# Designs tried in a protein design run: peptides against a protein of PDB entry 3PUK. Part 204

Target 1, 227 residues: chain A of PDB entry 3PUK
Amino acid sequence: ERGLKSVVWRKIKTAVFDDCRKEGEWKIMLLDEFTTKLLSSCCKMTDLLEEGITVIENIYKNREPVRQMKALYFISPTPKSVDCFLRDFGSKSEKKYKAAYIYFTDFCPDSLFNKIKASCSKSIRRCKEINISFIPQESQVYTLDVPDAFYYCYSPDPSNASRKEVVMEAMAEQIVTVCATLDENPGVRYKSKPLDNASKLAQLVEKKLEDYYKIDEKGLIKGKTQS

## One batch from the design tools (peptide; made by RFdiffusion4, then SolubleMPNN)

Design b2_p26_3_s3 (from b2_p26_3, 7 letters changed)
Fold by OpenDDE base, seed 1:
Structure b2_p26_3_s3 (fold): chain B 227 residues (1-227), chain A 26 residues (1-26)
Amino acid sequence: as target 1 above (227 residues)
Amino acid sequence: MNPLALKNPLEFDPNAEYPSGTVSFP
């Protein structure tokens, strides 16, 4: 299958599961709200079993310690998810798992990273960002998981202007992760009328794409893909 | 080690009391 779902799954398989795979080792996988939606959209439980995942747990829930097993945290770089991780490893006597592998779905702010490093560094075997911040719905369709995006984009209340900007930035970032996942640097097209929201979003996406491909991991400037 | 599966591993009910224990998928 050549659809977006298969591309996303392949990226997760390579970036997460293959990176932490050890022969004969099973792991517990911890998911948050976003990564639960993400994995449910692009894989089955059987796929996760094949990748050496024995149990999937919700990071937000209280969980029994399994001190003999390593944990794979596939989570968003949010204060909530990070705080839940820190609770699992913050105390030497209260460690829930043997060790942690952490894979963030997006850029982890330095503040959160430093918080992790300061408290749990000895328990962490891997910490990586994989840059997937969207949900594939169909072969060519995805959704953005940005709360209240509609409200802030279309609110006539001037007091929401700053929140609108934050939402637009978040949406633009997620769109860039789609492009990165597809290895594409597209020209951005939008319908400008009747509101300027699409134009603003397009400009943000274009800027972020430019920044992304100027400073990509390979140091290669990727030209615009032919549309 | 037999894979232990949650009853609905990819559908987290935030209100579901998951039993303390891995349920083997049939």
Scores: peptide ipSAE 0.010, ipTM 0.387, DockQ to the pose 0.026; fails the geometry check
Fold by OpenDDE base, seed 3:
Structure b2_p26_3_s3 (fold): chain B 227 residues (1-227), chain A 26 residues (1-26)
Amino acid sequence: as target 1 above (227 residues)
Amino acid sequence: MNPLALKNPLEFDPNAEYPSGTVSFP
């Protein structure tokens, strides 16, 4: 059985590195908090060097311009990460890099996409979404990166009910990305007691899996490759 | 340009207080 880490690495290699690879060309790679954890879980620095990455930088930190090199942004579709990207290319006179390749770990909201398009379209060589919103820990174990998930799921405070639903939806979406990465439609098993949280999450996952595979069967998963 | 070794290796900090749900596959 192919370990989850190896499957994730292979997916990233195919979806990101092979997509933007040019023979003899080195790139700077920009990571956010999530993608730093993600890559750390499934590859080594030597693997990234083999993929043509010369330097890795944190997108949130101040960085020196390297205007002769292209940048690969592998980031989450969050306002924070997008705003940091926009700072690198927002000024016509002060671009930090020669051009950008952007790969989002999940669906990028239209609001963020439009913001990028309006300000930096000429600097972007590629913009693509990949469906990896989890961190593989072991061959059969992964973690979900949902802030405050534990707090809202197990909060006894009824006022957190709406936030709990939002968190459950986010977790379910991430679980579906695991299934999509593995190319599997598994049956969901859960422990029903003492709380119904596991049952609710299972139902959300099952529903989202059904929706995902219905879309896939229809050939409608056109990755918005905006060329 | 010679690839420069990352000053900080990409290491997953298991102690990062990430409220993460862990799911195991059977």
Scores: peptide ipSAE 0.008, ipTM 0.360, DockQ to the pose 0.098; fails the geometry check
Fold by OpenDDE base, seed 4:
Structure b2_p26_3_s3 (fold): chain B 227 residues (1-227), chain A 26 residues (1-26)
Amino acid sequence: as target 1 above (227 residues)
Amino acid sequence: MNPLALKNPLEFDPNAEYPSGTVSFP
């Protein structure tokens, strides 16, 4: 049985490590909070060494320059992570690393992408989105890191309605990345009572799944794989 | 090139409280 962890690792290996691999080349890997958890959940230190990673650094921490080495950024498309990246490469004279390969765990907003492009495009060798915005816990269990999701989903305060929608959208996006990682297009089932949250989330997931498979690189529509 | 020691070990604390939802596939 292919556990979710192994599938996630295989996807990361293919989408990230194999994409930037150069024979005999070692890289420094920069992680943020989410990707640290993600990799910790699905691989070992030895696996990263085998993929040509010599050192792992936290992107949020102050780091000494290693100008002779290329850096692999595996990070979330957040302002915080992007700003840390920009500090590493924003100045031509003060680059911390030789070059960057950047892999986002999800869609990078145009605003953030444009900010990167404007400041340090020449330092970037790769910039890709790999669509893994979840943490595998068990063979069939994953977690979504959406701040205040519980509060906004279950808040009785109508003033939180807009924020609830944003949270639901984010959760739906992350669920779609699970399905994409598993290469599955499930039928979504939910309990509609006592709150309609599950129904709303299901509808968002279904819509996003449809969109994902309709606009895939091959223009193929994958049928429902699970009920 | 010899690998250097990892400065930041990968560690997941299963007891950490994360503001996250957990979903299980049926």
Scores: peptide ipSAE 0.007, ipTM 0.374, DockQ to the pose 0.092; fails the geometry check
Fold by OpenDDE base, seed 2:
Structure b2_p26_3_s3 (fold): chain B 227 residues (1-227), chain A 26 residues (1-26)
Amino acid sequence: as target 1 above (227 residues)
Amino acid sequence: MNPLALKNPLEFDPNAEYPSGTVSFP
């Protein structure tokens, strides 16, 4: 059975590289912090070369224009990553690359998507969401053991509201336990639409993380790890 | 049970409208 890493790599290969592949065409790939970790966990530089990537660049860095090459943006749908993309293509006269292929690791907010459309639509050849929002490391992958979590989180029945809260509390607690086990105090991201469940869960997790690290035996408030 | 994995930390903006229903945990 091929490990999670192999599954993730195959998904990226199919969803990203095969989707934008053109025979004989090399691309510059732009990564953010998350996608750098993601690719590092499941592939090698040689694999990326085989997929037609000549250079990998950090999207957050100031980069010199390579106007003759197309860019593959494999990025998280964050304001920061999107703003960096917009800077690369925002000026018609000062495009850093010939064109862009954008693959988001998760759902892109309509607000960000609209910003992209408004400013850079002519430069974009592809814009897709691939829904890979995790790092395929065994130590970082877990399942939540919360009975009926799906039912209560997505139940339209208002009578389930109290049970939904209990389930969300339990989920948040488990997530904090994972973070604690990894000695991480991560920032929490969530998707707010179509349901507010994710935002509620995120807030619970953040609160519990704060509480957990405040009580740490060493009296050291561990700041949010940016890793 | 869907496996959850930690994501890179983003600053939590409680007012940020993220379009999808997935929680990204660092």
Scores: peptide ipSAE 0.000, ipTM 0.309, DockQ to the pose 0.066; fails the geometry check

Design b2_p26_3_s4 (from b2_p26_3, 8 letters changed)
Fold by OpenDDE base, seed 4:
Structure b2_p26_3_s4 (fold): chain B 227 residues (1-227), chain A 26 residues (1-26)
Amino acid sequence: as target 1 above (227 residues)
Amino acid sequence: MNPLALKNPLEFDPNAEYPSGTVKFP
């Protein structure tokens, strides 16, 4: 069985690096907090060098322009990351880089996409969603990027019920990206005791998996896998 | 350009204002 880290790296390599690769061309790669953790979990700097990345920079930091180089943005579809991108290319006279390749880790809302399109379309060579919203920890273990998930899932305060639902939705979405990365439509197993959190999450995951595979580009409903 | 090692966690400025926007690709 291929370790989850290797599968994730292979997906990133195929979906991101191979997609924008040009022979002899070096790029600057811009990362946010999540993608920094993601890449750190599944590759080494030497791997990125082999993929034509010469420099890695934090998208949130002030950066000096490198106008002769193209930039690879591997970022989450958040207002913060998008705004940083827009700052890099929003002014025709003050473009930080020659051009941009954008790869989002998840679905980018239309509002953010339209904002990018309206401001920076001429500078963008690629824009794709790759649907990897988890961090592989071990061969069979991953973590989710959902802040305060533990607190809201296990809070005894009824006032947190709505927030718990939002958190569970976010976790379910990220779990679906794991399944998509593995090309799996698993049967979901859970422990129901002592709380129903696992059951609720499982139901959300199952529903979202069904939706995901119904909408799959091939119009094929993938059957349940034994993963 | 010196390749930046992944080992140094990038410090994010939490106070940095970034513009908001969403892009859907077919």
Scores: peptide ipSAE 0.006, ipTM 0.332, DockQ to the pose 0.032; fails the geometry check
Fold by OpenDDE base, seed 1:
Structure b2_p26_3_s4 (fold): chain B 227 residues (1-227), chain A 26 residues (1-26)
Amino acid sequence: as target 1 above (227 residues)
Amino acid sequence: MNPLALKNPLEFDPNAEYPSGTVKFP
């Protein structure tokens, strides 16, 4: 099936599971709120078993140590998720797992990365960004996981202006990850009326797409895809 | 841990209390 769910699963399989796979080795996988939703949308438990995952646990919950097993952290680059990871490996005596593989769903800020590096570098075998910050709903439909987006976008309260900008930026970033996942550089279309929210979001997406494809590792400016 | 424990297609009950830390998929 060529649906968005299949594309997302294939990307995760290649970028995460194949990258850390070792023959005969089982791992514990740690998920946060977003990655739980993401995996639930594009795979089954049987698929994860086939990828060498024996147990799935929530990173925010208290967990018993399984010191003989390696852990696969598939998490968002948030202070909350990073802090939970640091608790798992911050002390030599309190390590919950044998070692860690970390895969972030998006760009990890230097501040968070440096915090990880300073505290847990010896326990980390992999640390990568895979750039999937959306949830596939159907073959051609996705949703963004931006809390309170509706409220801040449509609030008439001027005190929310700064928060509206932050929300718009977050949505734009997530849309870019969809395009990147599909390997497309689409033209952005929007409805201009009655509010300028769609226009603002479109401009942010367009700018971020340009930046993304300019910075792309191959130095190849991908032309706009006719969508 | 026996990976076979996951073979039961546990119907994801979003309201089910799962053991602490366990994430279940629908």
Scores: peptide ipSAE 0.000, ipTM 0.369, DockQ to the pose 0.027
Fold by OpenDDE base, seed 2:
Order: structure tokens, then C-alpha cells, then sequence
Structure b2_p26_3_s4 (fold): chain B 227 residues (1-227), chain A 26 residues (1-26)
């Protein structure tokens, strides 16, 4: 059985690096917090060099322009990461890079996509969603990188209910990306006690799995696999 | 080698700290 890390790396290699590869072309890669963790979990700097990445930059930092080079943005579809991208290309006169390739780790909301399209469409060579929103820890273990997930899931404060729902949705989407990456449609098992969090999350995952496989790029409905 | 490649690539730091608080939206 191929370890989850190797599967994730191969998926990223195929979906991102091979997709934007041009012979002899080096790129600057921009990462956010999640994608930094993701790549660190499944590859080395040497692997990235082999894929034509010369420099890795933090998207959140105020970076110096390198106008002669194209940039590969491997980022989460968050307002913060998108806003940082927009700052790099928002002004025609102040573009930080020659052009951009954008690969989102998950579904990019229409609101964010429309902002990108309206402001930077001419600078973008590629925009793709790759659906990898988890961090492989070992062959059979992964983690989700949802900020404050624990707090919102377990906070007794009713004012957090809306945030809890957002977090649960995000977690469910990330779990679906694991299943998609593994090409599996498992049955979801959970403990019902002491809180309903696991049940709610399971239901969200089940629903999203159904939706995902109905709209799969291959147009194939995949039945349930053994969990 | 692409002549446009930077001479000194930045090191990949897996332990780099990033601003927290960005929630992913579905």
C-alpha cells in the first residue's frame, strides 16, 4: 500500500507541477500557511527544485518584485491568500511577477474567483482547484488545518454557533479531499457521544461525498467502498 | 538552467510561522 504522503505528493506533482511545467522555465512559488505545511509533509526542497521551483516565498509577506519570472501560487482559497495574490497583480504598473499560475487546494468560492477574474485575469495563465485540503502525517494518518476548529467545535458559547457551522463545513470538505485523493467513497463511522459534533460532521461528509462523486470530472458515480 | 533563475533560492522552512485566524470557507 502506498503511503498517504506519497499519494499526496504524486497528486500535487501531476495536478500542479506537471500542469504548468514548461521546458527550461523556472518559477517562484508562493505558499500560504496551509500549503507550506502540506508540502513540508510530503516533499523536500530538492523535490521542488526538480519541479522547476527556484524560490519559495510566503504569500503573506511583502515581497520584492521579480518581474521577469512567473509565479506559481499554490494556496488555499481563503480571502487572506486571495487578497495577497490580488496585491501582487492588482496594479498593472506594479505587478510583482510576469504572470501567475494559481492552484487552489479546494473549491474557490465564486466571490473570490470573481474578484480574481475582475482584477487580474490578464495576468493569470492557469487557475485550477486540486482538492487537497489535508496534511498527511503518516501512511494512514492525516490532519486538518482549520484554524480554531477545536475552539468552535467544543465551545459552549452559543455565539459561536455560526462559526462552528463554517468550521464543520470546512472540515467536511477537507475530509472529502482525502477520500478523493485516495479514490475512495467510504462509509463514515463516528461516536455519537458526548457531543453531536461527530454526527454532524459525518452527515456533512456523507453529503459532500455524494455530491463530489456525482460531479466528478470523469462523470462516473462511484459506489460506497469499504471503510 | 534557466538564466532567469535566482542565484540564491530561498530555503523552504516547514516551521515558518504564518498569521493565524484565516478560516477556510466552503
Amino acid sequence: as target 1 above (227 residues)
Amino acid sequence: MNPLALKNPLEFDPNAEYPSGTVKFP
Scores: peptide ipSAE 0.006, ipTM 0.351, DockQ to the pose 0.032
Fold by OpenDDE base, seed 3:
Structure b2_p26_3_s4 (fold): chain B 227 residues (1-227), chain A 26 residues (1-26)
Amino acid sequence: as target 1 above (227 residues)
Amino acid sequence: MNPLALKNPLEFDPNAEYPSGTVKFP
């Protein structure tokens, strides 16, 4: 089995770069904080050059227009990243780039999608969700990018209960993207002590895995794989 | 495993082969 980094890179290459690649065409790639970390974990700048990326820019920074070039947005489906995209194309007369290809790392909420559709639809050539919401660290190790996860999961304050649920849902979703990337439907194992956090998270992951494979376009219900 | 397709595609050509999970905009 190829290491997790190589699997992630192949998925990004197929889902993003191959999807928008045109022979002889260079693009500017816009990244947010998460996708910067993601790409840094699984590829080199030389790999991106081979995929037709000439320049990488941070979506949150003020950037000079390059109106003759198309832009590839590889971003998380967050209000912040979407708002930055909208600023690049919101004015008909002041578009920063020739056109946009948008690839979201996860499911884009309808509210954000509708906002994009209403304001910038004519500038967008492609919009796609690729379902990679984790960072590969090693061949079998990954990290999740969930803000304040530690605080809400381990806070003794009962007032944080609702926030804890939100964080656990986000973590479970990201774990499911790992499984999806590996094409696995594992049995989830956990240690229940000292807190029930691991048990709750495991249940959420199992439920989301079940839901994910039920709605898979191939109609394939995958059995449990080895964990 | 196919990426999730966006809901409510803006344009769909039934005769075109689209990559799974991709929505075409006008």
Scores: peptide ipSAE 0.007, ipTM 0.367, DockQ to the pose 0.026

Design b2_p26_4_s1 (from b2_p26_4, 10 letters changed)
Fold by OpenDDE base, seed 2:
Structure b2_p26_4_s1 (fold): chain B 227 residues (1-227), chain A 26 residues (1-26)
Amino acid sequence: as target 1 above (227 residues)
Amino acid sequence: SEKVEKRKKLKKEMKELEEEAKKYEE
Protein backbone atom coordinates (compact mmCIF):
# COMPACT_ATOMS: atom_id res chain seq x y z
CA GLU B 1 0.00 0.00 0.00
CA ARG B 2 2.78 2.43 0.87
CA GLY B 3 4.54 1.12 -2.15
CA LEU B 4 1.71 2.16 -4.43
CA LYS B 5 1.62 5.65 -2.93
CA SER B 6 5.35 6.00 -3.47
CA VAL B 7 5.05 4.87 -7.07
CA VAL B 8 2.21 7.31 -7.70
CA TRP B 9 4.21 10.13 -6.14
CA ARG B 10 7.25 9.30 -8.25
CA LYS B 11 5.08 9.31 -11.36
CA ILE B 12 3.63 12.72 -10.50
CA LYS B 13 7.07 14.06 -9.65
CA THR B 14 8.48 12.94 -12.98
CA ALA B 15 5.51 13.68 -15.22
CA VAL B 16 4.44 16.98 -13.67
CA PHE B 17 6.97 18.65 -11.41
CA ASP B 18 10.17 17.67 -13.20
CA ASP B 19 8.57 18.49 -16.53
CA CYS B 20 7.88 22.13 -15.68
CA ARG B 21 10.61 22.74 -13.13
CA LYS B 22 12.91 25.69 -13.63
CA GLU B 23 15.80 26.40 -11.33
CA GLY B 24 14.97 29.12 -8.85
CA GLU B 25 11.39 29.44 -10.05
CA TRP B 26 8.39 29.03 -7.78
CA LYS B 27 4.85 28.33 -8.95
CA ILE B 28 1.32 28.43 -7.64
CA MET B 29 -0.39 25.08 -8.04
CA LEU B 30 -4.09 24.82 -8.84
CA LEU B 31 -5.93 21.63 -7.94
CA ASP B 32 -9.46 20.37 -8.42
CA GLU B 33 -11.46 17.93 -6.34
CA PHE B 34 -9.80 14.80 -7.66
CA THR B 35 -6.20 16.02 -7.67
CA THR B 36 -6.61 17.42 -4.16
CA LYS B 37 -7.49 13.93 -2.98
CA LEU B 38 -4.76 12.40 -5.10
CA LEU B 39 -1.94 14.57 -3.78
CA SER B 40 -3.25 14.37 -0.24
CA SER B 41 -2.99 10.60 -0.49
CA CYS B 42 0.64 10.45 -1.59
CA CYS B 43 2.51 13.58 -0.49
CA LYS B 44 2.91 16.37 2.04
CA MET B 45 3.18 20.10 1.56
CA THR B 46 6.89 19.84 2.33
CA ASP B 47 7.22 17.57 -0.68
CA LEU B 48 5.50 20.15 -2.85
CA LEU B 49 7.76 22.91 -1.54
CA GLU B 50 10.74 20.84 -2.60
CA GLU B 51 9.21 20.72 -6.07
CA GLY B 52 8.98 24.51 -6.29
CA ILE B 53 5.38 25.03 -5.22
CA THR B 54 4.85 28.02 -2.94
CA VAL B 55 1.14 27.57 -2.39
CA ILE B 56 -1.70 25.37 -3.54
CA GLU B 57 -5.10 26.77 -4.47
CA ASN B 58 -8.47 25.23 -5.21
CA ILE B 59 -9.36 25.93 -8.83
CA TYR B 60 -13.08 26.11 -8.02
CA LYS B 61 -12.68 28.96 -5.55
CA ASN B 62 -12.35 32.64 -6.25
CA ARG B 63 -8.71 33.62 -6.06
CA GLU B 64 -6.83 36.88 -6.07
CA PRO B 65 -4.58 37.53 -9.05
CA VAL B 66 -0.87 36.91 -8.62
CA ARG B 67 0.27 38.19 -11.97
CA GLN B 68 3.99 37.80 -11.38
CA MET B 69 3.72 34.06 -10.65
CA LYS B 70 3.34 31.19 -13.08
CA ALA B 71 0.65 28.63 -12.34
CA LEU B 72 0.75 24.85 -12.45
CA TYR B 73 -2.67 23.37 -13.15
CA PHE B 74 -2.92 19.75 -12.14
CA ILE B 75 -6.55 19.03 -12.92
CA SER B 76 -8.99 16.53 -14.37
CA PRO B 77 -10.08 17.04 -17.98
CA THR B 78 -13.64 18.03 -17.08
CA PRO B 79 -15.75 20.95 -18.26
CA LYS B 80 -15.90 22.28 -14.71
CA SER B 81 -12.13 22.38 -14.18
CA VAL B 82 -11.47 23.67 -17.69
CA ASP B 83 -14.05 26.42 -17.27
CA CYS B 84 -12.29 27.54 -14.10
CA PHE B 85 -9.00 27.62 -15.98
CA LEU B 86 -10.60 29.64 -18.76
CA ARG B 87 -11.81 32.19 -16.22
CA ASP B 88 -8.22 32.58 -15.05
CA PHE B 89 -6.75 33.07 -18.53
CA GLY B 90 -9.66 33.93 -20.79
CA SER B 91 -8.88 36.25 -23.70
CA LYS B 92 -11.54 38.74 -22.62
CA SER B 93 -10.42 38.94 -19.00
CA GLU B 94 -7.32 39.87 -17.10
CA LYS B 95 -5.00 36.96 -16.48
CA LYS B 96 -4.72 35.86 -12.88
CA TYR B 97 -1.22 34.46 -13.35
CA LYS B 98 1.80 35.03 -15.57
CA ALA B 99 1.50 31.75 -17.46
CA ALA B 100 0.04 28.26 -17.16
CA TYR B 101 1.41 24.73 -17.14
CA ILE B 102 -1.48 22.31 -17.57
CA TYR B 103 -1.38 18.64 -16.67
CA PHE B 104 -4.51 16.56 -17.08
CA THR B 105 -5.04 13.39 -15.06
CA ASP B 106 -6.61 11.63 -18.05
CA PHE B 107 -7.22 12.04 -21.76
CA CYS B 108 -8.51 15.48 -22.56
CA PRO B 109 -11.47 15.59 -24.95
CA ASP B 110 -10.75 17.36 -28.23
CA SER B 111 -13.56 19.81 -27.60
CA LEU B 112 -12.05 20.97 -24.32
CA PHE B 113 -8.55 21.21 -25.72
CA ASN B 114 -9.76 23.20 -28.70
CA LYS B 115 -11.58 25.56 -26.39
CA ILE B 116 -8.40 26.11 -24.38
CA LYS B 117 -6.30 26.57 -27.51
CA ALA B 118 -8.71 29.09 -28.96
CA SER B 119 -8.89 31.32 -25.90
CA CYS B 120 -5.68 30.87 -23.90
CA SER B 121 -2.95 29.72 -26.28
CA LYS B 122 -0.53 32.55 -25.48
CA SER B 123 -0.69 31.82 -21.76
CA ILE B 124 0.09 28.12 -21.97
CA ARG B 125 3.64 26.81 -21.61
CA ARG B 126 2.82 23.12 -21.22
CA CYS B 127 -0.22 20.99 -21.87
CA LYS B 128 0.12 17.29 -21.15
CA GLU B 129 -1.90 14.27 -20.19
CA ILE B 130 -0.84 11.94 -17.41
CA ASN B 131 -2.76 8.74 -16.83
CA ILE B 132 -3.53 8.72 -13.11
CA SER B 133 -7.25 8.34 -12.51
CA PHE B 134 -7.15 6.55 -9.17
CA ILE B 135 -6.28 7.34 -5.57
CA PRO B 136 -3.83 5.10 -3.76
CA GLN B 137 -5.24 4.02 -0.43
CA GLU B 138 -3.89 2.57 2.75
CA SER B 139 -5.77 0.45 5.20
CA GLN B 140 -7.76 2.89 7.29
CA VAL B 141 -10.64 2.68 9.70
CA TYR B 142 -12.28 5.74 8.15
CA THR B 143 -11.63 8.65 5.80
CA LEU B 144 -12.35 12.21 6.83
CA ASP B 145 -14.23 14.30 4.30
CA VAL B 146 -12.41 17.62 4.66
CA PRO B 147 -11.15 18.47 1.17
CA ASP B 148 -9.70 21.83 2.22
CA ALA B 149 -7.53 20.26 4.89
CA PHE B 150 -4.68 19.73 2.47
CA TYR B 151 -4.66 23.38 1.44
CA TYR B 152 -4.76 24.97 4.86
CA CYS B 153 -3.14 22.50 7.24
CA TYR B 154 0.04 22.35 5.20
CA SER B 155 0.09 25.93 3.95
CA PRO B 156 3.34 27.78 4.54
CA ASP B 157 1.49 31.08 4.29
CA PRO B 158 0.74 32.68 7.66
CA SER B 159 -2.33 34.32 6.16
CA ASN B 160 -4.01 30.91 6.14
CA ALA B 161 -3.65 30.45 9.90
CA SER B 162 -7.28 31.26 10.61
CA ARG B 163 -8.46 28.96 7.85
CA LYS B 164 -6.22 26.22 9.17
CA GLU B 165 -7.86 26.51 12.55
CA VAL B 166 -11.32 26.13 11.05
CA VAL B 167 -10.25 23.09 9.10
CA MET B 168 -8.65 21.52 12.15
CA GLU B 169 -11.84 22.05 14.09
CA ALA B 170 -13.86 20.41 11.36
CA MET B 171 -11.50 17.45 11.33
CA ALA B 172 -11.72 17.13 15.09
CA GLU B 173 -15.49 17.18 14.92
CA GLN B 174 -15.53 14.43 12.36
CA ILE B 175 -13.12 12.32 14.39
CA VAL B 176 -15.33 12.68 17.43
CA THR B 177 -18.36 11.75 15.38
CA VAL B 178 -16.65 8.67 14.02
CA CYS B 179 -15.50 7.59 17.46
CA ALA B 180 -18.95 8.07 18.88
CA THR B 181 -20.49 6.15 16.02
CA LEU B 182 -18.03 3.30 16.35
CA ASP B 183 -18.68 3.10 20.06
CA GLU B 184 -22.38 2.66 19.48
CA ASN B 185 -22.25 0.63 16.30
CA PRO B 186 -18.93 -0.65 14.95
CA GLY B 187 -18.39 -0.09 11.26
CA VAL B 188 -17.54 -2.65 8.64
CA ARG B 189 -13.86 -3.19 7.93
CA TYR B 190 -12.65 -4.46 4.59
CA LYS B 191 -9.34 -6.27 4.29
CA SER B 192 -7.72 -7.35 1.08
CA LYS B 193 -7.01 -11.04 0.84
CA PRO B 194 -3.86 -12.42 -0.67
CA LEU B 195 -4.31 -13.11 -4.38
CA ASP B 196 -7.77 -11.57 -4.47
CA ASN B 197 -8.89 -9.48 -7.43
CA ALA B 198 -8.28 -6.20 -5.61
CA SER B 199 -4.74 -7.20 -4.72
CA LYS B 200 -4.05 -8.40 -8.24
CA LEU B 201 -5.35 -5.19 -9.70
CA ALA B 202 -3.23 -3.15 -7.31
CA GLN B 203 -0.15 -5.10 -8.30
CA LEU B 204 -0.88 -4.60 -11.97
CA VAL B 205 -1.37 -0.89 -11.44
CA GLU B 206 1.86 -0.66 -9.49
CA LYS B 207 3.75 -2.47 -12.22
CA LYS B 208 2.33 -0.22 -14.90
CA LEU B 209 3.21 2.89 -12.93
CA GLU B 210 6.74 1.63 -12.46
CA ASP B 211 6.98 1.03 -16.17
CA TYR B 212 5.71 4.52 -16.87
CA TYR B 213 8.28 5.96 -14.51
CA LYS B 214 11.08 4.10 -16.24
CA ILE B 215 9.86 5.26 -19.61
CA ASP B 216 9.68 8.85 -18.39
CA GLU B 217 13.26 8.64 -17.19
CA LYS B 218 14.17 7.76 -20.74
CA GLY B 219 12.27 10.76 -22.06
CA LEU B 220 9.40 8.74 -23.46
CA ILE B 221 5.70 9.22 -22.94
CA LYS B 222 3.37 6.26 -22.67
CA GLY B 223 -0.39 6.56 -22.79
CA LYS B 224 -3.24 4.29 -21.85
CA THR B 225 -3.67 1.14 -23.86
CA GLN B 226 -6.88 1.31 -25.82
CA SER B 227 -9.40 -1.46 -25.18
CA SER A 1 -8.19 2.40 -34.29
CA GLU A 2 -10.05 5.67 -34.55
CA LYS A 3 -9.47 6.35 -30.86
CA VAL A 4 -5.74 5.85 -31.20
CA GLU A 5 -5.58 8.17 -34.16
CA LYS A 6 -7.52 10.84 -32.32
CA ARG A 7 -5.13 10.56 -29.40
CA LYS A 8 -2.12 10.88 -31.67
CA LYS A 9 -3.61 13.94 -33.26
CA LEU A 10 -4.34 15.57 -29.92
CA LYS A 11 -0.85 14.83 -28.66
CA LYS A 12 0.59 16.44 -31.75
CA GLU A 13 -1.57 19.51 -31.27
CA MET A 14 -0.49 19.80 -27.65
CA LYS A 15 3.14 19.61 -28.71
CA GLU A 16 2.61 22.25 -31.34
CA LEU A 17 0.99 24.50 -28.78
CA GLU A 18 3.98 24.09 -26.49
CA GLU A 19 6.41 24.82 -29.30
CA GLU A 20 4.56 27.98 -30.18
CA ALA A 21 4.65 29.07 -26.56
CA LYS A 22 8.47 29.00 -26.51
CA LYS A 23 8.55 32.43 -28.10
CA TYR A 24 6.89 33.81 -24.97
CA GLU A 25 9.29 32.18 -22.54
CA GLU A 26 11.57 34.44 -20.52
Scores: peptide ipSAE 0.326, ipTM 0.846, DockQ to the pose 0.346
Fold by OpenDDE base, seed 5:
Structure b2_p26_4_s1 (fold): chain B 227 residues (1-227), chain A 26 residues (1-26)
Amino acid sequence: as target 1 above (227 residues)
Amino acid sequence: SEKVEKRKKLKKEMKELEEEAKKYEE
């Protein structure tokens, strides 16, 4: 059984599709590289049709305007994806779609949000963070989207220390999204390794989990759980 | 923490943006 895939799909359905769904209304959905992989891993096109998506488009590609339809942007909070969004709505006369519903897969940086607010405020109907920054695999296995994670984490070169920190930060954030998706606040356990990567990562995860639940919309701070 | 407060502020701003957009809803 692909339990994690079903959990992820249920989360997306509830947090994204149900949130913006209007009876009888169809939307165009814009995806980036990550969300394309994400949806491909946990749903079928027929599922998207049932959720009121008529067509999916790649946000990075040039697209023809469909001004009578609203657009659902399910994207990562990156400069690249946001810039593509801004191209769609940045000009009043050149808006590609009627309105936008934006759902970020992770916390959106203030700088990016401010750019959106400054340029496209009138076009935004929803802007939310759903915190799914991983690809579900078989059962409860998942893949983190952190480039060169192995290389930097295990590099003996001190010159890579700064990059290693960035990688570990990103990994910690994504692990938190897994926990949030599963509605768990796990007690982090680890085994010591020569480079102490596990310990450092565990500390980052614990800190970020604490922060996440403090700002959780449910207003609940959960105790440590086991799974 | 400062980080938490910053995130709370951002979420509030996102909600405010959504509320503002309601006046443009057909």
Scores: peptide ipSAE 0.346, ipTM 0.854, DockQ to the pose 0.730
Fold by OpenDDE base, seed 3:
Structure b2_p26_4_s1 (fold): chain B 227 residues (1-227), chain A 26 residues (1-26)
Amino acid sequence: as target 1 above (227 residues)
Amino acid sequence: SEKVEKRKKLKKEMKELEEEAKKYEE
């Protein structure tokens, strides 16, 4: 089996650590709830040390300034995580670190990016999206991080229809990140009745995959390669 | 697709942000 954990680690190594690596430089890495789980699933502290990370800090917690060191933010593009980042760099006089390298696990909304741009532009050395929004569990198994997914997807209450759609879109987005990470464009297969959740999800995945490859730097849309 | 174009634009803006910060790099 391919080993999804290894693939995810390799992706992070290439997209994050290699991207911001500077010889002889150590960084503090800031993680949020999701990225803590993500890294814990696919690497050890020794691996991070090899990548030039001296210490890991929780972005949500109060931290003492280490102004002589640069910080690597590996975080989800959420208001909570971004707000914590902004607190670290939003004030010129109260910068926690020397500079910031920020890597989002998913596409960053314009609104959040604009906030960052408006307040922290001078402190940011990198700002990238790496599109890993899932947790690898086994060689070919992963877990989606969608709050209340079970509740809304299986709710018989029609009042939850709108929320159900949002959840399904989030699930589809995360599935796309799996495909992107594996560098695969799967042909989605499912058994479902018309208008059921599986069918809808499959359609969303297909649409989002198309969108992803259109913005891929390779400039090419891959054909269906996996069933 | 409007969505695709927006994402491309954002990616470009992120790159521009990085370039702008270079002048402040020690």
Scores: peptide ipSAE 0.352, ipTM 0.856, DockQ to the pose 0.724
Fold by OpenDDE base, seed 4:
Structure b2_p26_4_s1 (fold): chain B 227 residues (1-227), chain A 26 residues (1-26)
Amino acid sequence: as target 1 above (227 residues)
Amino acid sequence: SEKVEKRKKLKKEMKELEEEAKKYEE
């Protein structure tokens, strides 16, 4: 049984490190809040060294320029992370690093991508989406990065209805990334509850899975697999 | 769906960006 952590690491290794690897080249890796947790969950610093990473830096922190080194940005496609990237490369004279390899953990919004393209295109060597939006905990256990998900999903307070919907969407999107990472198209199973949260979530997951596979470059029509 | 089409477009644009970036690769 291949543990989820190993699967996630293998995915990152192939999609990120192998993709930008150059012989004899070391990179600085920039992480945000989510990717810090993600990498911490599935690898060690020694593993990163083997992949040509000399140092890990927090993208949110002020950092000294290392102009002779290329930077690997493994970040979530959020305004905050993107803004930090733009600060690093926004002006030609103020570039913190030699060049950038950007790998987003999820689908990047058009607005953010366009902003990057308009401002930093010459500094970018890679810009890809790898679609890992979960934290592996155990061999088959993962944690969704949706703050207060439990509170909002199970709150009987009608005032939380709008927030509940947003949370459900976020959860559904992240579940799809799990399936994509595992290369599975699972049948969604749920038990009906009074709040019908499970049913709603299941429907969202199914819809998003369909969308994902339509976008998938492999163009493979996969049947439902039993998880 | 409109969403799918938008995502396909974005993916294409990312690939184009990467292809352009090859010009700067040593």
Scores: peptide ipSAE 0.356, ipTM 0.858, DockQ to the pose 0.723

